# Peptides against a protein of PDB entry 6CSU, part 105

Target 1, 51 residues: chain A of PDB entry 6CSU
Amino acid sequence: GALEELRGQYIKAVKKIKCDMLRYIQESKERAAEMVKAEVLRERQETARKM

## One batch from the design tools (peptide; made by RFdiffusion4, then SolubleMPNN)

Design b2_p30_1_s4
Fold by OpenDDE base, seed 1:
Structure b2_p30_1_s4 (fold): chain B 51 residues (1-51), chain C 51 residues (1-51), chain A 30 residues (1-30)
Amino acid sequence: as target 1 above (51 residues)
Amino acid sequence: as target 1 above (51 residues)
Amino acid sequence: GPLTIEEEVEEGEEKKEKEEREREEREKEE
């Protein structure tokens, strides 16, 4: 009935939100990792100049 | 050293993002549940009017 | 700057909607 359909729509929406959020978390981690790699490279270059 | 500090900042940032996202998912589920409850109440009221 | 949470969610929604339509089209061809 209409109640089961509404429940189905709710479950579908929650699953979608969950997947989008997990993707955002993953992409945010990847961006943060790239920023760290870039910073480490800069620090290594600066350290090498002092040697 | 600076590398360990940067790694520490990265880990802290990722943990914060994870917590914020889990909170967002939870709040989104709660909002969706409230919308479903409101809709169920409306449907019950409409059904009751037809009896 | 980095995509906001809202932009990432919107892009994720559009991607899933596309994947769902492609699945429904495949199921209809069987």
Scores: peptide ipSAE 0.131, ipTM 0.547, DockQ to the pose 0.032; fails the geometry check
Fold by OpenDDE base, seed 5:
Structure b2_p30_1_s4 (fold): chain B 51 residues (1-51), chain C 51 residues (1-51), chain A 30 residues (1-30)
Amino acid sequence: as target 1 above (51 residues)
Amino acid sequence: as target 1 above (51 residues)
Amino acid sequence: GPLTIEEEVEEGEEKKEKEEREREEREKEE
């Protein structure tokens, strides 16, 4: 019935939100890792210039 | 020193990611709530038409 | 304490994979 369908849609929506959140976290971690990598490279270059 | 600065940058990046994630989750929940609301309205309208 | 970002992602990926398998099984039964 309509209530069961609505419940099903709600559960589906919540599951999708959870999946999207986890993907977003993963992508954000990857971006953070790239930022750290870039900073390490800059620091190494600056250190090398000061030697 | 360079290591302390890098650590600081990493912590700052992680904090930003956490904030962005929480915002994304909140916005996603709001979108899901609006979808459910719209579906309930459609079901009520369809039920009303069939009476 | 709060889950580390790593623990949250790992728990999340396991749940995502489980939910994906459950969806695929439902789609095969229809």
Scores: peptide ipSAE 0.123, ipTM 0.543, DockQ to the pose 0.059
Fold by OpenDDE base, seed 4:
Structure b2_p30_1_s4 (fold): chain B 51 residues (1-51), chain C 51 residues (1-51), chain A 30 residues (1-30)
Amino acid sequence: as target 1 above (51 residues)
Amino acid sequence: as target 1 above (51 residues)
Amino acid sequence: GPLTIEEEVEEGEEKKEKEEREREEREKEE
């Protein structure tokens, strides 16, 4: 009935929001991992230039 | 060094984002549950008016 | 020691994949 359909729609919406948020957290982690990797490479290059 | 400090700052930021997102998901679930409860009450009232 | 940023990323991916698989299993049973 209409109640079961509404319940199903809200559960589906909450599941979607959960996935979107987990994806956002993961993408944020990936972006900063890339920033750290880039910094490590820059520091290695600077160290190499000092030798 | 600068790399360790950057890593530490990033880990701290990601932990904060994770906590904020988990809180948002929990609050969204609670709001959805309240909307379902409100709909159940409305349908019970409509059923009662038809009797 | 503490997880590296790469290990924290990997742990996050594993958790996401697990939750996606559990969703797909429930959707197939309906």
Scores: peptide ipSAE 0.118, ipTM 0.533, DockQ to the pose 0.127; fails the geometry check
Fold by OpenDDE base, seed 3:
Structure b2_p30_1_s4 (fold): chain B 51 residues (1-51), chain C 51 residues (1-51), chain A 30 residues (1-30)
Amino acid sequence: as target 1 above (51 residues)
Amino acid sequence: as target 1 above (51 residues)
Amino acid sequence: GPLTIEEEVEEGEEKKEKEEREREEREKEE
């Protein structure tokens, strides 16, 4: 009935939101990892210049 | 030192990711709530047409 | 200690892969 259809649509919407959130978190973690790697490289280069 | 600066940047990046994630979740919940409200209105209108 | 960014990324990828496998299993049962 109408209530079951509404519940089904709500569950589907919540599942989509969850998937989009997990994707966003993953992409954000990847960007953070790249920022850290870039910083480590800069620091290694600066250390090498002082030796 | 370099390690403390890297740790500080990591913590700052993780905090930003957390804030952006919470914002995304909130916006997604608001969109889902609007979709549910629109569906409830449609069903009420369809029920009224049958009565 | 706290997970490194690399370990947290790897755990995120494993969760995504698991969710993808569970979706493919549901699509094969329909």
Scores: peptide ipSAE 0.106, ipTM 0.526, DockQ to the pose 0.042

Design b2_p30_2_s1 (from b2_p30_2, 13 letters changed)
Fold by OpenDDE base, seed 1:
Parts: sequence; structure tokens; C-alpha cells
Structure b2_p30_2_s1 (fold): chain B 51 residues (1-51), chain C 51 residues (1-51), chain A 30 residues (1-30)
Amino acid sequence: as target 1 above (51 residues)
Amino acid sequence: as target 1 above (51 residues)
Amino acid sequence: MEEERRRIEEILRGTEKELEEIVKEVQELL
């Protein structure tokens, strides 16, 4: 019925948001590590060049 | 009617959850960026001290 | 609804801790 459909749509929407966030989290963890490593490396190189 | 009220409540709830998650992610990204900046600063200072 | 929100927030807090650990790991490499 209409109530079941509406409930289903709500649950579907919440699950979609949750899955999107979990995927974002996983991707962000990977990117964050690489970004930090790259930034540290660039900083070391920049410091070396300015010497 | 009851169905429209329920619909409104579900829509409101989904939007609230989404907004809360996005806000948290935004704040987390800002905090992460500050941690990276702090690390870069420490790296620069450490490199300078080792000279 | 509130329970699901709280569970998601808990996951996000865990993510923040993981990011902090990544930063610490990088610091250890310096």
C-alpha cells in the first residue's frame, strides 16, 4: 500500500545516503594518506631548493 | 492527511540526515587540512633544525 | 531515524580517528 511504498522510499533514501558516505569515507582515507605524503615530500623539496 | 504528514516527516528526516552528514564531512575536511598544514610546518621546522 | 543517524555519526567519528592515525603514521616517517 501507499504507506509501505512511502516507508520503502524513505529506507531506500537513507541507505543510499549511508552507502554514498561510506564510499566517500573509503576513498577519502586513501586520498588523504597520499595527499599528506605528497605535501610532506613537496615541502622537503621546496626547503631544499631554497637553500 | 496522515499519508501526507508521514511523507513530510520522512522527507524532513532524510534531508536532516543528509545535511548533518555533509556538515560533519565538511568540518572533518577542514580539521584534516589544518592537521596537514601543521605537519608541513613541523616538517619545515625540523628540516631547518637539522641544517 | 534517530538511531540510524546516530549510527552514521559514529561511523564518521571513526573515520576522523582513522584520518588522525594516518597523519600520525606520516609523522612517524619524518
Scores: peptide ipSAE 0.073, ipTM 0.422, DockQ to the pose 0.032
Fold by OpenDDE base, seed 5:
Structure b2_p30_2_s1 (fold): chain B 51 residues (1-51), chain C 51 residues (1-51), chain A 30 residues (1-30)
Amino acid sequence: as target 1 above (51 residues)
Amino acid sequence: as target 1 above (51 residues)
Amino acid sequence: MEEERRRIEEILRGTEKELEEIVKEVQELL
């Protein structure tokens, strides 16, 4: 019925948000790792030039 | 009635998830910044020691 | 990280629009 359909729609929306959060976490971790890698690499060059 | 109560419960849940997500984004940014600072600092010491 | 924030905010806007449509449907049933 209408109540069951409404429940289904909201459950679907909640699941979507959960998936979006998990994807954000994963993508954020990947970009953070790349950022750290890039900063470390640049820092090596900078320190080497100054010394 | 039951329909309004169910609607209210799911809307409340979705709002909570949204807030949790925004909070996670903010906390993740703070942790990422601290991680980068720590890695850069360690790299400076490591490079200086090797040269 | 700022780019990621913008992307997730866009996703959330999409989800909010979907919820708004659901709310409209509920209102029509009341």
Scores: peptide ipSAE 0.092, ipTM 0.469, DockQ to the pose 0.032; fails the geometry check
Fold by OpenDDE base, seed 3:
Structure b2_p30_2_s1 (fold): chain B 51 residues (1-51), chain C 51 residues (1-51), chain A 30 residues (1-30)
Amino acid sequence: as target 1 above (51 residues)
Amino acid sequence: as target 1 above (51 residues)
Amino acid sequence: MEEERRRIEEILRGTEKELEEIVKEVQELL
C-alpha cells in the first residue's frame, strides 16, 4: 500500500545518502594521503635548495 | 493521519542526515589541513636531524 | 577537496529533488 511504498522510498533515500558519505570519506582519505605525500616532497626539495 | 506523520518523520530524518554529512565534510577539511601542517613540520624536523 | 565537496553537494541536490517527487506522490495518494 501507500504506507509501504513511502517506507521503501525513505529507505532508498537514506541508503543513497549513506553510500555517498562512505564514498566521500574513502575518496577524501585517498586525496589527503596524496596531498601529504606531495607536501612532504615539496618540503624536502625546498630544504635541499636552502642548503 | 498516520501517513502524514510518517512522511514528516522521514523528511526530518533525511534532512538531519544531510546536515550531518555537510558538517562532517567541513570538519574533515579542517582535519586534513591540520594533518598536512603537522606532516610538513615533522618533515622539517627530520631533515634538520639528518644534517 | 573543494571539487569533491561540490560533487557531493550536487548529489545531495539531486536527492532533494527525488524527495520532492516523493512528497508529490504522497500528496496525490492522500
Scores: peptide ipSAE 0.093, ipTM 0.471, DockQ to the pose 0.032; fails the geometry check
Fold by OpenDDE base, seed 4:
Structure b2_p30_2_s1 (fold): chain B 51 residues (1-51), chain C 51 residues (1-51), chain A 30 residues (1-30)
Amino acid sequence: as target 1 above (51 residues)
Amino acid sequence: as target 1 above (51 residues)
Amino acid sequence: MEEERRRIEEILRGTEKELEEIVKEVQELL
């Protein structure tokens, strides 16, 4: 019935939200790691330049 | 009734998810900034140690 | 990280729209 269908939609929406959040977290972690690597590299390059 | 309750749950979920995601984004930005600063500092310390 | 914010905001908008459609469907049944 209509209530069961809405329940199904709710479950589907919750699952989507969970997936979206997990994906965002993962992508954010990856970009953060890349940013750290880039900053470390730039720092090394600056140090090398001044030596 | 059950339908009104579900409606309320959906509306509540939308608002909560929005808040949770925005908070996570903000916290993630702060952690990323701190991590970058820490790595840069460590790199400078390592360079200084080897000089 | 501004790019990350834009991406998550887009995801969030999509999720919100889906939930809003569910809410509308519930309202139509009332």
Scores: peptide ipSAE 0.094, ipTM 0.477, DockQ to the pose 0.032

Design b2_p30_2_s3 (from b2_p30_2, 12 letters changed)
Fold by OpenDDE base, seed 5:
Structure b2_p30_2_s3 (fold): chain B 51 residues (1-51), chain C 51 residues (1-51), chain A 30 residues (1-30)
Amino acid sequence: as target 1 above (51 residues)
Amino acid sequence: as target 1 above (51 residues)
Amino acid sequence: EEEEKRRIEEILRGTYKELEEIVKEVEELL
């Protein structure tokens, strides 16, 4: 009935949000790792220049 | 009626989850920024040690 | 990664439980 459909819609929305969060977390970690890698390389280049 | 109130409560719950997600995203960005900052400092420290 | 997943699931479980109680109260009024 209408109540079951409403419950189903809620569950669907929650699942979508969960998936979006997990994807965002993964992508955020990847971006952070890339940013760290880039910064480390820049720091090493600066060191090499100063040596 | 009761069905309308239930509908309202489902919508409210979904909105809460959305807000929680947005907050989590913001906090995740802040943690990522802190992680980068910490890594840069460690790299500089390592450089200083090698000099 | 798995730890973050578990944290998210915990938050969602909490939301489900809260909603289940609300639903139960409404159903008892029907």
Scores: peptide ipSAE 0.078, ipTM 0.421, DockQ to the pose 0.034
Fold by OpenDDE base, seed 3:
Formats: C-alpha cells, sequence, structure tokens
Structure b2_p30_2_s3 (fold): chain B 51 residues (1-51), chain C 51 residues (1-51), chain A 30 residues (1-30)
C-alpha cells in the first residue's frame, strides 16, 4: 500500500545518504593522507635548505 | 492521519541525517588540520634529532 | 574541500527534493 511504498522510498533515501557519507569519508581520508605526505616532504626540503 | 505523521517523521529524520553529515564534515576538517600540524611538528623534531 | 562539501550538500538537497515529490505523488493516489 501507500504507507509501504513511502517507507520503502524513505529507506532508499537514507541508504543513499549513508553511501554518500561513507564515500566522502573515504575520499577525505585519501586527500588527508596526500596532504600530510606533501607537508612532510615540504618540511624536509625546507629544513634541508636551512642546513 | 497516520500517513501525514509518518511523512513528518521521515522528513525530520532526513533533516537530522543531513545535519549529522555536515557536522561530521566540519569535524573531519578540524581533525585533518590537527593531523597535518602534528605530522609537521614530528618531522621537525625527527630531523633535529638526526643532526 | 569546500567545493566537495558543496557538491555533497547539492546531492543531499536533490535526495530530499525527490523524497518530497514521491510523498506528494503517494498522497495524490489516496
Amino acid sequence: as target 1 above (51 residues)
Amino acid sequence: as target 1 above (51 residues)
Amino acid sequence: EEEEKRRIEEILRGTYKELEEIVKEVEELL
């Protein structure tokens, strides 16, 4: 019935939002790791230039 | 009726999930910034110890 | 990163709008 269809659509929407959030978290972690790697490299190079 | 109440509850739940996601994104950015700061400090200290 | 946040917000707005349209159609069938 109409209530079951509405419930189904709600569950579908919630699942989509959850998937989008998990994807964001994963991509954010990857970007953070690359940012840390770049900053560490920059810091090493800067320290080396000061020697 | 029951349909209107359920609709209201679903909309409320979706809004809450949206807010939770936005808060998570904000907190994730703050944690990423602190992680970068900590790694830069660690790298400086490690380089200094190797001198 | 801020651009990605905006993209996610746009996806969420779209999902919410789709849900509202579905609810409207269901109500019209009653």
Scores: peptide ipSAE 0.079, ipTM 0.423, DockQ to the pose 0.033
Fold by OpenDDE base, seed 2:
Structure b2_p30_2_s3 (fold): chain B 51 residues (1-51), chain C 51 residues (1-51), chain A 30 residues (1-30)
Amino acid sequence: as target 1 above (51 residues)
Amino acid sequence: as target 1 above (51 residues)
Amino acid sequence: EEEEKRRIEEILRGTYKELEEIVKEVEELL
């Protein structure tokens, strides 16, 4: 019935949101790692120039 | 009717989950920013010691 | 990552539990 269909749609939406959140976390971690790597390289280059 | 009220409640719950997700994303970004800041400081201190 | 996953699951379980009670109440009235 309509109630069962609505419940099914909600569960599907909740599962999708969960997956989207997990994907966001993973992508955010990857971006953060790249930012740190870039900053480390920049700092090393800057200090090397001052030698 | 009862079905209309239930539909309204499902929509409200989905909206709440969306808001919770956005808040989580914001908090995650803040934590990531602090970690990057700490790493930058550490790297600067390390390179300074090598001078 | 597993900790974050667990936190997300906890939030979702809480929301689902609340809705489950609402659904139960409505179904009892039908």
Scores: peptide ipSAE 0.078, ipTM 0.419, DockQ to the pose 0.034
Fold by OpenDDE base, seed 4:
Structure b2_p30_2_s3 (fold): chain B 51 residues (1-51), chain C 51 residues (1-51), chain A 30 residues (1-30)
Amino acid sequence: as target 1 above (51 residues)
Amino acid sequence: as target 1 above (51 residues)
Amino acid sequence: EEEEKRRIEEILRGTYKELEEIVKEVEELL
């Protein structure tokens, strides 16, 4: 019935959201780490260029 | 009745999850930006210290 | 990085769309 369908939809949505969030978190962390590494490298290179 | 109340709760929960996700994404982006800025600053300070 | 960002944004857009559809469907059943 409507209740079971609603419950099913909710559970499915929550599971999908959870998976998407976990993936986003993981990928966001990886990107942030790479961005930091790249920025550090650029900063060092910029410093070296000016020296 | 109980069914309408439950439906309302599901709707409310889904909306909350959406808001939480948006907030997390926003905060994650801000944290990433701040981490990059902090790393750049540290790198510059480290360079300055060694000069 | 930009490609990864776009991919994430696409996933999120899809998720939000599905959520909005579910919310609308539930509201119609009330």
Scores: peptide ipSAE 0.078, ipTM 0.420, DockQ to the pose 0.030

Design b2_p30_3_s3
Fold by OpenDDE base, seed 1:
Structure b2_p30_3_s3 (fold): chain B 51 residues (1-51), chain C 51 residues (1-51), chain A 30 residues (1-30)
Amino acid sequence: as target 1 above (51 residues)
Amino acid sequence: as target 1 above (51 residues)
Amino acid sequence: MEEELLKKIEEEIKKLEEEGTKLVEEAKAK
């Protein structure tokens, strides 16, 4: 009935939002790792130049 | 009626999820910034010691 | 990046609101 359909719509929406969030988290971790790697390399070079 | 009330509860719940995600995103950004800052400082010191 | 995620979430909320409204109205019409 209508109650079951409404419940289904809610569950579907929540699952979609959850999936989008998980993807965001994964992509954020990857970007963070790349950013740290790049920053580490720049700092090594810059520190070496200053020494 | 019960159906209208349930609809309202589902919408409220999803909006709450959105708010929780916003908070998570903000906290994640703050943690990431602190991690990068700490890593940069460590790399400066380590590079200097190697020179 | 976060903005895109938020837009997706907002779209899902809007979809739920619209689908729920239709379902409620259909039930009342019976």
Scores: peptide ipSAE 0.322, ipTM 0.747, DockQ to the pose 0.805; fails the geometry check
Fold by OpenDDE base, seed 3:
Structure b2_p30_3_s3 (fold): chain B 51 residues (1-51), chain C 51 residues (1-51), chain A 30 residues (1-30)
Amino acid sequence: as target 1 above (51 residues)
Amino acid sequence: as target 1 above (51 residues)
Amino acid sequence: MEEELLKKIEEEIKKLEEEGTKLVEEAKAK
């Protein structure tokens, strides 16, 4: 009935949001790793130039 | 009626999940910023020691 | 990328709101 369908819509929405968050977390980790690598390299060069 | 009330409850619950995720994102950004600051400092020191 | 995630979440909430509204209205009409 309508109640069961509404419940299904809610569960589906929650699951989709969960999946979106998991993807965000994964992509965020990947970008963070790349940013750290780049920052470390730049920082090494900058520090070396100042010495 | 009961159906309208349930709809409202489901929407409210999903919005709450959104808010929780926003908080998580904000906290994650703060932690990331702190980690970057610490990493930059460590990298400067490490690079300097190697010169 | 947070903006894109938030946009997706907002779209999902909007979808639930719209689908729920339709369902409620259909139930009232019966």
Scores: peptide ipSAE 0.324, ipTM 0.747, DockQ to the pose 0.803; fails the geometry check
Fold by OpenDDE base, seed 2:
Structure b2_p30_3_s3 (fold): chain B 51 residues (1-51), chain C 51 residues (1-51), chain A 30 residues (1-30)
Amino acid sequence: as target 1 above (51 residues)
Amino acid sequence: as target 1 above (51 residues)
Amino acid sequence: MEEELLKKIEEEIKKLEEEGTKLVEEAKAK
């Protein structure tokens, strides 16, 4: 019935949002790792120049 | 009616999830910024010791 | 990237709102 269909629509929406969030978290972690790597390398060079 | 009320409740619940995710994203950014700051400071010390 | 995530969430909310509206109207018509 209509109530069951509406419930199904809600569950589907929540599951989709969950999947999108998980993807965002994974991609964010990957970008953060790359940013840290780049920052560490730049900092090593800067520190060396000040010696 | 009952169906309209349930529809409203489901929409409200999904909007609440959105708000919670916004908060999570903001808090995650703040933690990432602090982590980068700490890593830069540690790297400065490590580089200096190797000179 | 967060803007894209938020856009996707908004689209899912909009979809739920629209599908729910259609379902309610169809139920009333029966």
Scores: peptide ipSAE 0.324, ipTM 0.747, DockQ to the pose 0.752; fails the geometry check
Fold by OpenDDE base, seed 4:
Structure b2_p30_3_s3 (fold): chain B 51 residues (1-51), chain C 51 residues (1-51), chain A 30 residues (1-30)
Amino acid sequence: as target 1 above (51 residues)
Amino acid sequence: as target 1 above (51 residues)
Amino acid sequence: MEEELLKKIEEEIKKLEEEGTKLVEEAKAK
């Protein structure tokens, strides 16, 4: 019935949001890793130039 | 009626999920910023010691 | 980058709202 259909719509929406969030988390981790890597490299160069 | 009320509850629940995700994102950004800051400081020290 | 996620979440909320509205209206029409 309508109640079951509405429940299904809710569950579907929540699952989609969950998937989007998981993807975001994974992509954010990858970007963070690259950011740290790049920052470390730049900082090594900067520190070396200041020495 | 009951169906309209349930619809409202589901929408409210999903909006709560959105708010929780926003909080998570903000906290994650803050943690990431601190991690980068700490990594930069450690790398400066390491590079300096190697020079 | 977070904006894209937020947009997706908003789209899902909007879909739920719209689908729920249609379902409620259809149920009332019966």
Scores: peptide ipSAE 0.324, ipTM 0.748, DockQ to the pose 0.782

Design b2_p30_3_s4
Fold by OpenDDE base, seed 4:
Structure b2_p30_3_s4 (fold): chain B 51 residues (1-51), chain C 51 residues (1-51), chain A 30 residues (1-30)
Amino acid sequence: as target 1 above (51 residues)
Amino acid sequence: as target 1 above (51 residues)
Amino acid sequence: MEDEVLEKIEEYIKELEEEGEELVKKAKEE
């Protein structure tokens, strides 16, 4: 009945949100790593230009 | 009844997850900024030592 | 970059809340 359907929706929603969070965490880590890499390269170039 | 209670739990859980995600995003941004800052400093020191 | 992901999540949460409300309405009409 409607109660079981709502329960099903709740479980599905929680699972989806969990997956989205895990994906976001992973992508955030990857983006952070890329930002650090890019910033290091820019800093090297900036320092080199100042020499 | 049970349906209203389940709905209440659902809405409460979703709101909590939203808050947790927002907090995580904010903290992730802060950590990323600190990592970039630290890496830039390390790179400057590394380049300076090579001079 | 993170704002786009956040926006999608917020939209999804809104949809889920609306679906939940609709289910409750249907149950009361039965």
Scores: peptide ipSAE 0.090, ipTM 0.444, DockQ to the pose 0.574
Fold by OpenDDE base, seed 3:
Structure b2_p30_3_s4 (fold): chain B 51 residues (1-51), chain C 51 residues (1-51), chain A 30 residues (1-30)
Amino acid sequence: as target 1 above (51 residues)
Amino acid sequence: as target 1 above (51 residues)
Amino acid sequence: MEDEVLEKIEEYIKELEEEGEELVKKAKEE
């Protein structure tokens, strides 16, 4: 019935949002790791040039 | 009625999750920036010691 | 990073799912 259909929509939306957040977190971790890696490599060169 | 209550709960939940996600995104960006900054400072010292 | 935040978000989503289920249960008992 209408109530069960609405419940289904509610649960579906909550699960979708959960998936979106999990994906964002994973992508954020990957981006952060790459940013750190890239910055470390640049900083090594810059520091070396200043020595 | 039951359908109105469920609709209200659905809307409330979705809005709250949206707000939490936006806050999380902002805080994640700030944490990532601080992590990069800290790593850069550490790497400067380590690189200098290797020169 | 962000594992603690993820855990809190997952807990909150679980609570929302439980609230939804309880609401449906209540409605069926009326």
Scores: peptide ipSAE 0.105, ipTM 0.461, DockQ to the pose 0.528
Fold by OpenDDE base, seed 1:
Structure b2_p30_3_s4 (fold): chain B 51 residues (1-51), chain C 51 residues (1-51), chain A 30 residues (1-30)
Amino acid sequence: as target 1 above (51 residues)
Amino acid sequence: as target 1 above (51 residues)
Amino acid sequence: MEDEVLEKIEEYIKELEEEGEELVKKAKEE
């Protein structure tokens, strides 16, 4: 019935949001790791050039 | 009725998750920035000691 | 910190799903 359909829509939406959040967290962690790695390499080069 | 209550729960859930996501995104950006700053500092010190 | 936030969100979603199922059950009994 209409209530079950609404429940289905609710659960679907909540699960989608959860998945989007999990994906964002994972991607954010990966990007952060890559950013740190890149910055470390650049900093080593910069420091080496200045010395 | 139950249908209205379910609708209310849906709206509440979506709004809360949205707020949590936005907060997480902001905090994640701040943490990433601090992590980079800390790593850059450590790397400068390490490189300087090796040279 | 990220894992703690995720854990709280997952718990909240689980509670909401359970509440939704309970509402459906109650509605069928009416």
Scores: peptide ipSAE 0.106, ipTM 0.457, DockQ to the pose 0.679
Fold by OpenDDE base, seed 5:
Structure b2_p30_3_s4 (fold): chain B 51 residues (1-51), chain C 51 residues (1-51), chain A 30 residues (1-30)
Amino acid sequence: as target 1 above (51 residues)
Amino acid sequence: as target 1 above (51 residues)
Amino acid sequence: MEDEVLEKIEEYIKELEEEGEELVKKAKEE
């Protein structure tokens, strides 16, 4: 009935959001690492030229 | 009734998840910016010492 | 960075809220 359907929707929503959050967190960490790596490379070059 | 109560709990939970996600995204952006800032400062010093 | 993922989640949340309201409405009509 409607109650079971609502319960099902709740569980589905929570599972989906959990998966999306985990993916978001993982991708965010990877992007952060890449941004740091890129910035380090640029900064090394800039610092080297200034010295 | 029980269905209305469950609906209320469902909507409340979903709204909470939404808020948590928005907060996480905002904090993630701030952490990423801070991480880049910190790394660039450290790398300038490291590069300067190696040269 | 994560705006695209957030947008999809926001849309899904909205749909789920609407579905929940419809389920309650149907239950009252039964």
Scores: peptide ipSAE 0.095, ipTM 0.445, DockQ to the pose 0.620

